# Designs tried in a protein design run: peptides against a protein of PDB entry 2FGR. Part 304

Target 1, 331 residues: chain A of PDB entry 2FGR
Amino acid sequence: SSVTLFGIVDTNVAYVNKDAAGDSRYGLGTSGASTSRLGLRGTEDLGGGLKAGFWLEGEIFGDDGNASGFNFKRRSTVSLSGNFGEVRLGRDLVPTSQKLTSYDLFSATGIGPFMGFRNWAAGQGADDNGIRANNLISYYTPNFGGFNAGFGYAFDEKQTIGTADSVGRYIGGYVAYDNGPLSASLGLAQQKTAVGGLATDRDEITLGASYNFGVAKLSGLLQQTKFKRDIGGDIKTNSYMLGASAPVGGVGEVKLQYALYDQKAIDSKAHQITLGYVHNLSKRTALYGNLAFLKNKDASTLGLQAKGVYAGGVQAGESQTGVQVGIRHAF

## One batch from the design tools (peptide; made by RFdiffusion4, then SolubleMPNN)

Design b2_p30_2_s3 (from b2_p30_2, 16 letters changed)
Fold by OpenDDE base, seed 2:
Structure b2_p30_2_s3 (fold): chain B 331 residues (1-331), chain A 30 residues (1-30)
Amino acid sequence: as target 1 above (331 residues)
Amino acid sequence: EAELGKELNELVEKLLAAALEEGLRALAEA
């Protein structure tokens, strides 16, 4: 068997001009270009094309040295892989998020990412953002002429919140076409949760596509998230993203991404626009800068996710500006 | 422009809703 230690330390200076009180926040933050992590992984060749694998990965908070502790909540899987694809057991990205976040040009981290994978309804489940699940079984197909798929099921293990008795159950998957410059995917998921102590279904559909023109890449996402509640009506959000990236001078990358979050339950929209630049000092080390604008309309209170500095909301109808400048190092 | 954007959003919403309902039904029946 082989074991590999790997990680990323990404730390930044961050600023947001408004918090929930209307005050500015600034300081040292984490995970601006990539999520900081420490991991262990390995494989064992079992012969006949069959391999066993393990993956243990936790988030690193460089600003406070993991003052809240270290865990493997990012991924803790054992797997079998072969010509049939890969089966994984354990906490991981759910198949829908694993595939559909790949269209986010900001890699689902920092102040610039697509924020559609969110708990839109004050869901009481631990993973009501639709990103990861406990007790997960996942299967990923090989790529067959571009076509690939992934499926997952997470056990609720009779977890209860209020009167909800199936909290944490997940079922979902995606189908995709990945060939050369083109990628396109459809993801569907349902997660059982609770809102106000009552059973709620979190339904999600996501479409993603990207095309790499060599000189630039275009990427897009369309998502609907719906928390189906027996009382109070459904909480529905339609999220849209369009982004472009381009290499700069062989050592840099510029990114521009726009997102719209149409929050139907409060009849309110939020607009996000982010400009990012990454400068590669080496294959392992980069400098980066992000500039994000978030405009809330009406009752919308969304905030940029300046992790380690401020990740809360703002007052209804307020706009927020965020900046991150940092170093990313991979090992 | 604004009307076209609204119509496109409504169309996308309808398509997504329909696909979600059909897809979730298929997953529940499997």
Scores: peptide ipSAE 0.022, ipTM 0.599, DockQ to the pose 0.013
Fold by OpenDDE base, seed 5:
Structure b2_p30_2_s3 (fold): chain B 331 residues (1-331), chain A 30 residues (1-30)
Amino acid sequence: as target 1 above (331 residues)
Amino acid sequence: EAELGKELNELVEKLLAAALEEGLRALAEA
């Protein structure tokens, strides 16, 4: 058996020009290039090609030293793996987010990521962003000539909010083709939640694709999220992303990503453009800079996610500019 | 340009909605 301690400490200086009051925010933030984390993982060979595994991972907040405490909410799984693939038990990324966020060139973190995996409807569930689930069972297939899939189910455990009695139930999965430079995936998920104390289904479909040309990588996402409410009508968002990355000088990477969020319930769009650069000082240490611009139209109030500095919304129709400059260290 | 963008958005929306309904039904029945 092996046990590995691992982590990332990613801390930045961040600035956003507007908060909800229209004021600038700046300071020391976290998780600009990668989410800061501390984890333990290990495997045991059980023979016959069967392995047991565990994974415990929590978020680190380097700016405040985890003032609110530490937990394993990022992942807390036990697994069996073999020729059949992998079964996981415990809180984790749901299969849909695990696969489809891989097409985000900003790794679903900082001010540059695709923000489609979001609670668009003021859902009252803890994980209404569609990223993780409690009480999750997941299965991941091996790769069969490029084809692979993942499936998951999370138990609601009779969690209730208002009249909703199945809050936190998740069912979802993806199918994918990963072969050489090409990756493509389709993900489908439903999560039960509540909005205004009423039962609501969060339906999600996501298409992702990427191609690595060696000199550059292109990546794209198409997503629809729909909160189906019993009363008040559906809250639907269509999200689109296109990104490119390229190596620079053998030690750097430049990234450019555009996203569009078409928020149908408020008939409002938001446009996000992010330029990022990572400079590798070593295999484990990098400097990075991100510049993001978010343009809200009409009633849209989206904000850039400058974690540790400001991650809230802005006034309706306002644009926000964000900058992060930081250090990422992996151990 | 704006009109083409609208048509493409509507097309994608219809495609996604149809695929979502069928796919989620299939997942729930499996």
Scores: peptide ipSAE 0.009, ipTM 0.390, DockQ to the pose 0.014
Fold by OpenDDE base, seed 3:
Structure b2_p30_2_s3 (fold): chain B 331 residues (1-331), chain A 30 residues (1-30)
Amino acid sequence: as target 1 above (331 residues)
Amino acid sequence: EAELGKELNELVEKLLAAALEEGLRALAEA
C-alpha cells in the first residue's frame, strides 16, 4: 500500500481590460495553466488483479492562502479497480467532463479554456456547469484496442429548490476511441436542476477529437447544452472549439485555441481566441503566458475567467482582453 | 460564405440534437 502526496501551485499576474462596469482589473490570480491543488491518493493491491484506491483533492488559492477554507471538492473518491475497469464512489469529475475536457488545450483552466461546460441559464444547482457532481457513482472501462467508455450516476438525495425536487441528479457517459495519435469521443449527459425555482433539465452532448502529428497537435470540440424549462422555453447554447499546439525548442509549448459560443436564447454569439505559451524550466516548474480575446456580440456578456482577479461578465456586446503571466510548480 | 456557415451550423445543430435525443434515451433505458 502506498500514499502519495501531490499538488500544483500555479499563481499569476493577471489583467483584464473590462469588468461589468467597463473598468480594468488586475492583480495576483491563480490557476492560469493548471488548477492549483493539494491531493492525497493511494492504492492497495487486494490480490487477483483487484485494487482498492482513494483520492482526495482540493483547490489551492495561492493569492490569499485559501482564506475561504480548504475542501476536497475537486475529488473525494474511493474506488475498486481490476480487469473490469474502475468503479468510483464520491464527488468527482462527471465522466462526460473528465473525458471531453481532455480535448481542451488549455486544460479547462485560466483565461484560454473552452467555456462550454458552463451554467448557461442561471441554474440554481451547485454544479450546473456539468463539470462535477456530489453523490456520484462512476464506472470506467479498460481500453480495449482503443475503445473505452465511462458512465456515471449522481443521486439528488431529494434536494429541493423551489418546486424542483430532484436537483443534482446526474446521468451521463461517453464512448471513446483512443489509439496512438488519435482520440475521438462522444459524451451525453442530463442533470436535473432548477431555474427560477422551477424544475429544469440540463441536457448536454459533446463531440471531441484530437490528432497528434508529433510536430503539432490539433484538437476540436462540438457541444450543445440545453436547459429545458417547463416555462419560458429552452436555453440552448452551441459551442465550438478548434485548437492547435506545438512544441517549441524542446522546452516550450505554444497553443492557439478558438471557440465560438452561439447563445440561442439571446440570439447572441461570443468569439474567444487565446494564445498561450508554456516554458518548462524543469520537469516540475514552468513559466507561462496567456493572451485571450473575447468578443461578445449583441446581448452576450461573457467574461474571461481570470480566477483570483476577475471572473465576472462584461457589458452586453463588449469585448474583453485578458493577460496572465505566471509560474506553475508541481510537487 | 455567410450562407454556407449558416447551413453548416444548422446541419451540426440537427446532428447534435438527434444524437442527444437518441443517446439520452439509450442512457435512460439502461
Scores: peptide ipSAE 0.008, ipTM 0.388, DockQ to the pose 0.014
Fold by OpenDDE base, seed 1:
Parts: C-alpha cells; sequence; structure tokens
Structure b2_p30_2_s3 (fold): chain B 331 residues (1-331), chain A 30 residues (1-30)
C-alpha cells in the first residue's frame, strides 16, 4: 500500500476594475491557474486485479491560511477498481462535471474558466452549481476502443428546504469517445433543489469536444442548464465556449477562450473572453497571467471569479476587466 | 489472496451491472 501527499499552492495578485458599486478591487487572490489544494491518496492491491483506493482533498486558501478551516469538500472517496472500471463512494465531482470540465482550458478556476456550471437560479441547495455532490456513488467504465462512460447517483437523505423534499438528489452521467487527438462527450444530469423554498429540478445537458492538432488544441462546450419550477416558469441558460491553446517555446502555454452565457429568464447575454499564459519554471512551478473581459448586456450581472479578491456580480449591463498574475507550485 | 481478489472482482462486477441497469432504468423513467 502507498499513501501519497499531494497539493497545489496557487496564489496571485488580482485586479478587477468594477465591483457591485462600480469600484475597483485588488489584492491577493488564490487559485488563478489551478485550484489550490491539499490531498492524500492511496491504493491497495487486493489481488486478482482488484484495488482499493482512497482520496481526500480539500481547497487551500493561501491568502488567509484557511482561516475558515480545512475540509475535504473537494473529494472524500473510497473506491474499488479493476477490469470493470472504478466505483467511488463519497463526496466528489459528479461524473458530468468531472468529464465535461476537462474541456475547459482554464481548469474550471480563476477569471478565465467556463462558468456554465453555475447556480443560475438562486437555488438553495449547497451544490446547485452542478459540480459536486454529497452522498455520491459513482461508477466509471474502462476505456474500450475510445468509448468510456461515467454514472453517478447522490442520495438526498430526505433533506428539505421549504416545501421542497429530496434536495440534493443527483442522477447523471456521461458518454465519451477519447481516442488519440479527439475527445467528445455528452453529459446529462438532474439535481433536485429548491428555489424560493419550492421544489425545483436542475436539469443539465452538456456537449464537449476537443481536438489536439499538436501545434494547438481546440476545445468547445455547449451547455443548457434549466431550473424547472412548477410556478414562475423555467430559468434556462444556454452556455457556449470555444477555446484554443498552444505551446510556446517548449516552456510556456498560451490560452484563449471565449464564452457566451445566454440567460433566457432575464433575456440577457454575457460575453467572456480570456487570454492566459503559463510559464513553466520547472515541472512543479509556474508563473501565470490571465486577462479577462466580461461584457454583460441588459439585465446580466455576472462577475469574474477573482477568488480571494472579488467574486461578486456587477451592476446590470456593466462590463468588467480582470487581471491575475501569480505563482502555481505543485508538490 | 489472488483467489479472494478474483471473487471480489466478480462480485463487484455483478453489483455494478445491477446498479447500472437500475440507474439506466431510473434515467429512462425520469
Amino acid sequence: as target 1 above (331 residues)
Amino acid sequence: EAELGKELNELVEKLLAAALEEGLRALAEA
């Protein structure tokens, strides 16, 4: 048996030109290129091709030293794996987010990521962004001829909010084809939640694809998130992403990503464009810079996620510019 | 050890197959 300690410390100086009051914010932020984390993982060979595993991972906030505490909310799983694939028990990325966020060239963090995996409806559930779930059972197939899949179910454990029952129940999965330079996936998920104390289903469909041309990689996402409410109509968002990355000089990577968030319930769009650069000083240490522009139209109030500095919204129809410059260290 | 691992692997495969069938059924009914 082996136990591995691993982590990432990613800390940056961040700036956004507008907050909710129209004022600039700047300071020390976290997780600009990769989510800062501390983890423990291990495997045990049980013989016959069967392995047991565990994974415990929590987020690190380098700016305040985890003043609010440390937990394993990123992942806390025990698993069995073998020729059949892998079964996981415990809090984790739900299968849909695990697979479909892999097409995000900004690694689902900082000011540049695809923000489609979001609570679009002021859902009252803890994980209404569709990224993780408590009480999760997941299964992942092996890769067979490029085809692979993942499925998950999370128990609600009779959690209630207002008149809503079954809050936190998740069911979802993906099918994918991963072969050579090509990756393509379809994900479907439903999560039970509450909006305004009333039962609401969060439905999500996501298509992702990427192709590695060697000299550059293209990646794309198409997503619809729908909070289905019995009263007041559906809150629907269509999100689109297109990104490109290319290696630079053998030690760097440049990234460009565009996203569109069509927020149907408020008939308003937001446009995000991000330029990123990562410079590898070593296999473990990198410098990075991100420049992001977010243009809200009409009633849209989206803000860039400068974690540790400002991650709130802006005034309706306002645009926001964000910058992050930081150090990422992996151990 | 190797025999136990094989038996456990087969058991897990059966449980997974059953769970997948139930999960797919639940998805089809939803």
Scores: peptide ipSAE 0.024, ipTM 0.497, DockQ to the pose 0.023

Design b2_p30_2_s4 (from b2_p30_2, 19 letters changed)
Fold by OpenDDE base, seed 1:
Structure b2_p30_2_s4 (fold): chain B 331 residues (1-331), chain A 30 residues (1-30)
Amino acid sequence: as target 1 above (331 residues)
Amino acid sequence: SAELGRELRKQVEEKLAAELERALKALAES
């Protein structure tokens, strides 16, 4: 058997020029290039090609030393794997987010990531952003000539909110083709939740693709999220992302990513453009800088996610500029 | 087995095609 302690400490100085009051915010933030984490993982060879595994991972908040505590809410799984693939039991990324966020060039964190995986409707479920689930069982296939898939189901355990039952139930999966420089995936998911105490289905469709040209990588996402309500109509968001990255001088990486969030329920769009640079001081330590611009139109109030500094919204129709400069250290 | 691999590949390919069509339709209608 093996047990590995691993982690990332990512801390930055961050600035946003507008909060909900129109004032600037600045300070020390976390997780600008990668989510800061502490984890334990290991495997046991059971013979015959079968392995047992465990994975325990929690978020680290370097700015306050985890003042609110530490948990394993990022991942807490036990697994069996072999020629058949992998079965996981426990809280984890749902299969759809695990696969489709891989096309985000900003690693689903900081001020630059694709923000489509979001609670668009004030859903009352704990994981209505579609990223993780409690009580999850997942299965991942091997790769068969490029083709692979993942499936998941999370038990609701009769959780209720208001008149809504089955809250927290997740069903979803993806199919993908991963071969050499090409990756393409389609994900489908439904999560049961509540909005205003009423039963609501969060339906999600996501298409992702990337191609690595060696000198540069292109990546894209297309997503539709619908909170289906019996009363008040659906809350629908179409999200689009296109990004490019390129190695620089053998020690750096530059990234540019654009996203559009078409929020149908409020007939309002938001545009996000982010420029990022990572400078590797070593294999484990990097400096990074992110510059993001978020333009809200009409009733849109989206804010950049400067974790530890300001992650709230802005006034309707306002634009926000954000900067992060930080250190990432992996161990 | 190689046969199992081929069959699984076929199933995934068919599923991918079907889901892509559904997704494209859903996005086009939105």
Scores: peptide ipSAE 0.006, ipTM 0.331, DockQ to the pose 0.015
Fold by OpenDDE base, seed 3:
Structure b2_p30_2_s4 (fold): chain B 331 residues (1-331), chain A 30 residues (1-30)
Amino acid sequence: as target 1 above (331 residues)
Amino acid sequence: SAELGRELRKQVEEKLAAELERALKALAES
């Protein structure tokens, strides 16, 4: 049996030139390159190739010392694994997000990530961004000649919001091919939620691919998110991402990523472009900088996610510039 | 060329949506 304490502390100075009032925001933020976290994990060999595992992980907020408290909402799982793969019980990344966010060169963190995994419809469920779920059972296959898959189901436990009676139910999965420099995946998910107190299905389809050319890596995502409402019509967003990364000088990495969010319900697009640089001071410590531009068109109000400083929207049709400069330390 | 691109995109989106619905239905019945 083993138990490992692990974590990341990532803190930055962040700036955005516009908030919802059109004013700049700046200060000390968190999780610019990687989400700050504290975790415990371990495994037990049960013999015959069977292993038990646990994983407890919570977010750390270095700017305020976790003023709102600490929890294990990032992951709180017990698992069995073996030649059949892995079964997990507990709150975790849903299989679709676990796999498909791996194509985001900004690791779903900071001001540069792909923002497609979002609550696009003012969903009233706790996890309407499609990233994690409570009461989750997940299964992950082994890798068979590159082919792998993951599936998940989350119980709603009769959670109600307004007239919606199955809030929090998730069903989804992915199929993937991971072999050498190539990765490609297709993910499908449905989550039950509420919008305006009415039952709503959040449907998600995501296609991801990446290729490592050695000198550079290319990555892409195609996603459709659809909140199917009983009244008021569907809220559909098509999200696209293309990114490239390359090593610099043996100790650095440069990243460039573009994303387009086509918000069909408001007939409005948002364009995001982010330049990132990571400088490794050691295997565990890095300096980083992110520069992001978000251009909203028409009725779009998207904002960059400068966690700890400003993560809200902007005025309709406004553009936002964001900067993060920080330190990441892993232990 | 731009119209062709838009039409191709629309067709791909519609096909993906249809595949999603089929897959979700299959998962729900599983």
Scores: peptide ipSAE 0.000, ipTM 0.321, DockQ to the pose 0.014
Fold by OpenDDE base, seed 2:
Order: C-alpha cells, then sequence, then structure tokens
Structure b2_p30_2_s4 (fold): chain B 331 residues (1-331), chain A 30 residues (1-30)
C-alpha cells in the first residue's frame, strides 16, 4: 500500500474595484491560480488487477489559517479500480463538473474562471453550484480508443427544505472523447434542490471542447443551467466560454479567456474577460498574475471570485475589475 | 463587417441554446 501527502498553497494579493456598495476591496486572498489544498491519498493492490484507494482532500485558506476549520469537503472517497474503471464512494466532484471544468483554462479557480457552475437561483441546497455532492457514488470508465464516460448518483437521504423532500439528490454523467490534442465532452445533470422552500430541479447541460496545437491551446464551453420552479417561472442561464493559452519561453504560460453569462430570468447579460500569466520558478513554485474585467448589463450583479478578499456581487449594471498577484507552491 | 459577426454569433448562440433546451426537455420528460 502507498500513502501520499500532497498539497498546494496558493496565496495572492487581490484587488477588486467594486463591491456591492460600490467600494473597492483589497487584501490577501487565496487560490488565485490553483485551489489551495491539503490531501492524503493512497492505493492498495488487491491482486488480479484490482486496487483499493482512498482520497481525502480539504481546502487550505492561507490568509486566515483555516479559521473556519479544516475538512475534507473537496474530496473524501474510497474507491475500487481495475480494468473496469473506477467506482468511488463519498463526497467528490460530480462527474459532470469533474470533466467539464477541465476545459476552463483558469482551472475553475480565482477571478478568471468560467463561472457557469453556479447557484443561479438562490438555491437552498448545499451544492447548488453543481460542482460537488455529498453521498455520491461515481463510476468512471477506462479510456477506450479515446472514448470515456463518467456517471454519478448522490442520495438525498430524505433531506428536506421547506416543502422539498429530495434536496441533494444528484444524477448525472458525461461522455467524452480524449485523443491526443483533442478533447470533447457532453455532460448532463439534474439536482434536486429548493428555492424559497419549494422543490426545484436544477438541470444542467454542458458541452466542452479543447484542442492543443502545441504552440497554443484553444478551449470552449457551452452550458445551460435551468432551475425549474413550480412557482415564479424557471431561472435559466446560458453560459459561453472561449479561451486560449500558450507557453511562453519554456517557463511561462499566458491565458486569455472570455465568458458570456446570459441570465434569462432577469433578461441580463454579463461579460467576463480575463488575462492571466503564470511564471514557473520551478516544477513546484510559480508566480502568477490575473487581470479580469466583468461587465454586468441591466439587472446583472455578478462579481469576480476573489476568494479571501471579496466574492460577492456588485450593483446592477456595474462593471468590476479584479487583479490577483500571487505565489503558488505545490508539495 | 462587425455587424455581420455579431449577427452570426447571435444566431449561433440562439441555435445552440435551442438545441440545449431541447436536450434538457428530453431529459426531463425521460
Amino acid sequence: as target 1 above (331 residues)
Amino acid sequence: SAELGRELRKQVEEKLAAELERALKALAES
């Protein structure tokens, strides 16, 4: 058996020019290039090509030393793997987010990532952003000539909120083709939640693709998220992303990503543009900088996610500029 | 023209959104 301790400490100085009151926020933030984490993982060879595994991973908040505590909410799984693929039991990324966030050139982290995986409707469930789930069973296939898939089901365990009685139930999966420079996938998911104490279905469909040209990589996402409410109408958001990255001088990477969030329920759009640069000082240590611009139109109030500094919204129709400069260290 | 590009983009976005909506409806009715 093997046990590996691993982690990332990513801390930055961050600035956003507007909060919900129209004031600037600045300070020390976390997870600008990669999510800071501490983890333990290991495998046991059971013979015959079967392996047991465990994975325990929690987020680190370097700015406050995990003042809210430490947990394994990033991942807490036991697994069996072999020629059949992998079965996981426990809290994890849901299969849809695990695959489809891989097309985000900002690694679903910091002020630059695709923000489509979001609670668009003030859902009252713990994971209404569609990223992770409790009580999750997941299955991942091997890669067969490029084709692969993942499926997941999370038990609601009779969790109730208001009149909703199946909160936290998740069903979803993806199909993908990963071969050489090409990656493409389609993900579908439904999560049961509550909005205003009423049963609500969070439906999600996401298409992702990337191509690595060697000199540059292109990546894209198309997503629809729909909170189906019995009263008040559906809350639908169409999200689009296009990004490009390129290596610089053998030690750096530049990234540019655009996203559009068409929030149908409020007939309002938000535009996000982010420029990022990573400079590798070593295999484990990097400096990075992100510059993001978020333009809200009409009733849109989206804010950049400067974790540890400010991750709230802005006033309707306001634009927000964000900057992060930081250090990432992996161990 | 920039206008043609915007219109094409709008059409593509609308078509993609419609297809996605159909797929979601099919899933919900399944």
Scores: peptide ipSAE 0.006, ipTM 0.336, DockQ to the pose 0.011
Fold by OpenDDE base, seed 5:
Structure b2_p30_2_s4 (fold): chain B 331 residues (1-331), chain A 30 residues (1-30)
Amino acid sequence: as target 1 above (331 residues)
Amino acid sequence: SAELGRELRKQVEEKLAAELERALKALAES
């Protein structure tokens, strides 16, 4: 049996030019290039190609020293793995997010990531962004000539909100092809939640693809999220992303990503453009900078996610500019 | 141990497959 302590401390100086009141926010933020974390993981060889594993991971907030405490809400799993693949029990990324966020060149963190995995409808469930789930059982296949898949089910445990009686139930999975420079995936998920105390289904369809040309990588996402409410009609968002990254001088990486969020329920669009640069000082330490521009149209109020500084919305139809400059250290 | 792993896989796969089918049907009907 082995136990490994691991982590990332990523802290930045961040600025956004507008908050909900139209005022600028600035200060020390966290998780600009990678989510800051502390974790424990280990494996036990059970013989015959079977392994047991555990993974405990929590978020670190370097700006305030985890003033609100520490937990293992990022991942808390026990697993069995072998030639059959991997079965996991416990809170984790749901299979759809685990696979489909891999196409986000900003790694689903900081001010530049694809924001499609979101609670678009004021869902009352704890994980209505479709990223993680409690009480999750997941299975991941091996890679068979490029083909792979993942499936997951999360128990609601009869959690109720208002008249909704299955809150937190997740069913989802993906199929993928990963071979050399090419990756492509289709993900489907349904999560039970509540909106306004009424049962609501969060349905999600996501397509992702990337190709690594060596000198540059292209990546894309297409997503539809639909909150199907018993009363009041559906809340639908179509999200699109296209990104490119390239190595620079053997020690750096430049990233450019565009996303469009078509929010059908409010007939409003938001456009996000992010330029990022990472400079590797070592294998474990990097400097980085992100510049993001978010243009809201009409009734859209989306804000950039400058964690630790400001992650709220802006006034309807307002644009927001964000900057992060920071240090990432892995151990 | 390997047999236990295979049996566990089978049980999980069957349950996940059944639930996924329900979800897919729900998505298709919507």
Scores: peptide ipSAE 0.010, ipTM 0.320, DockQ to the pose 0.022; fails the geometry check

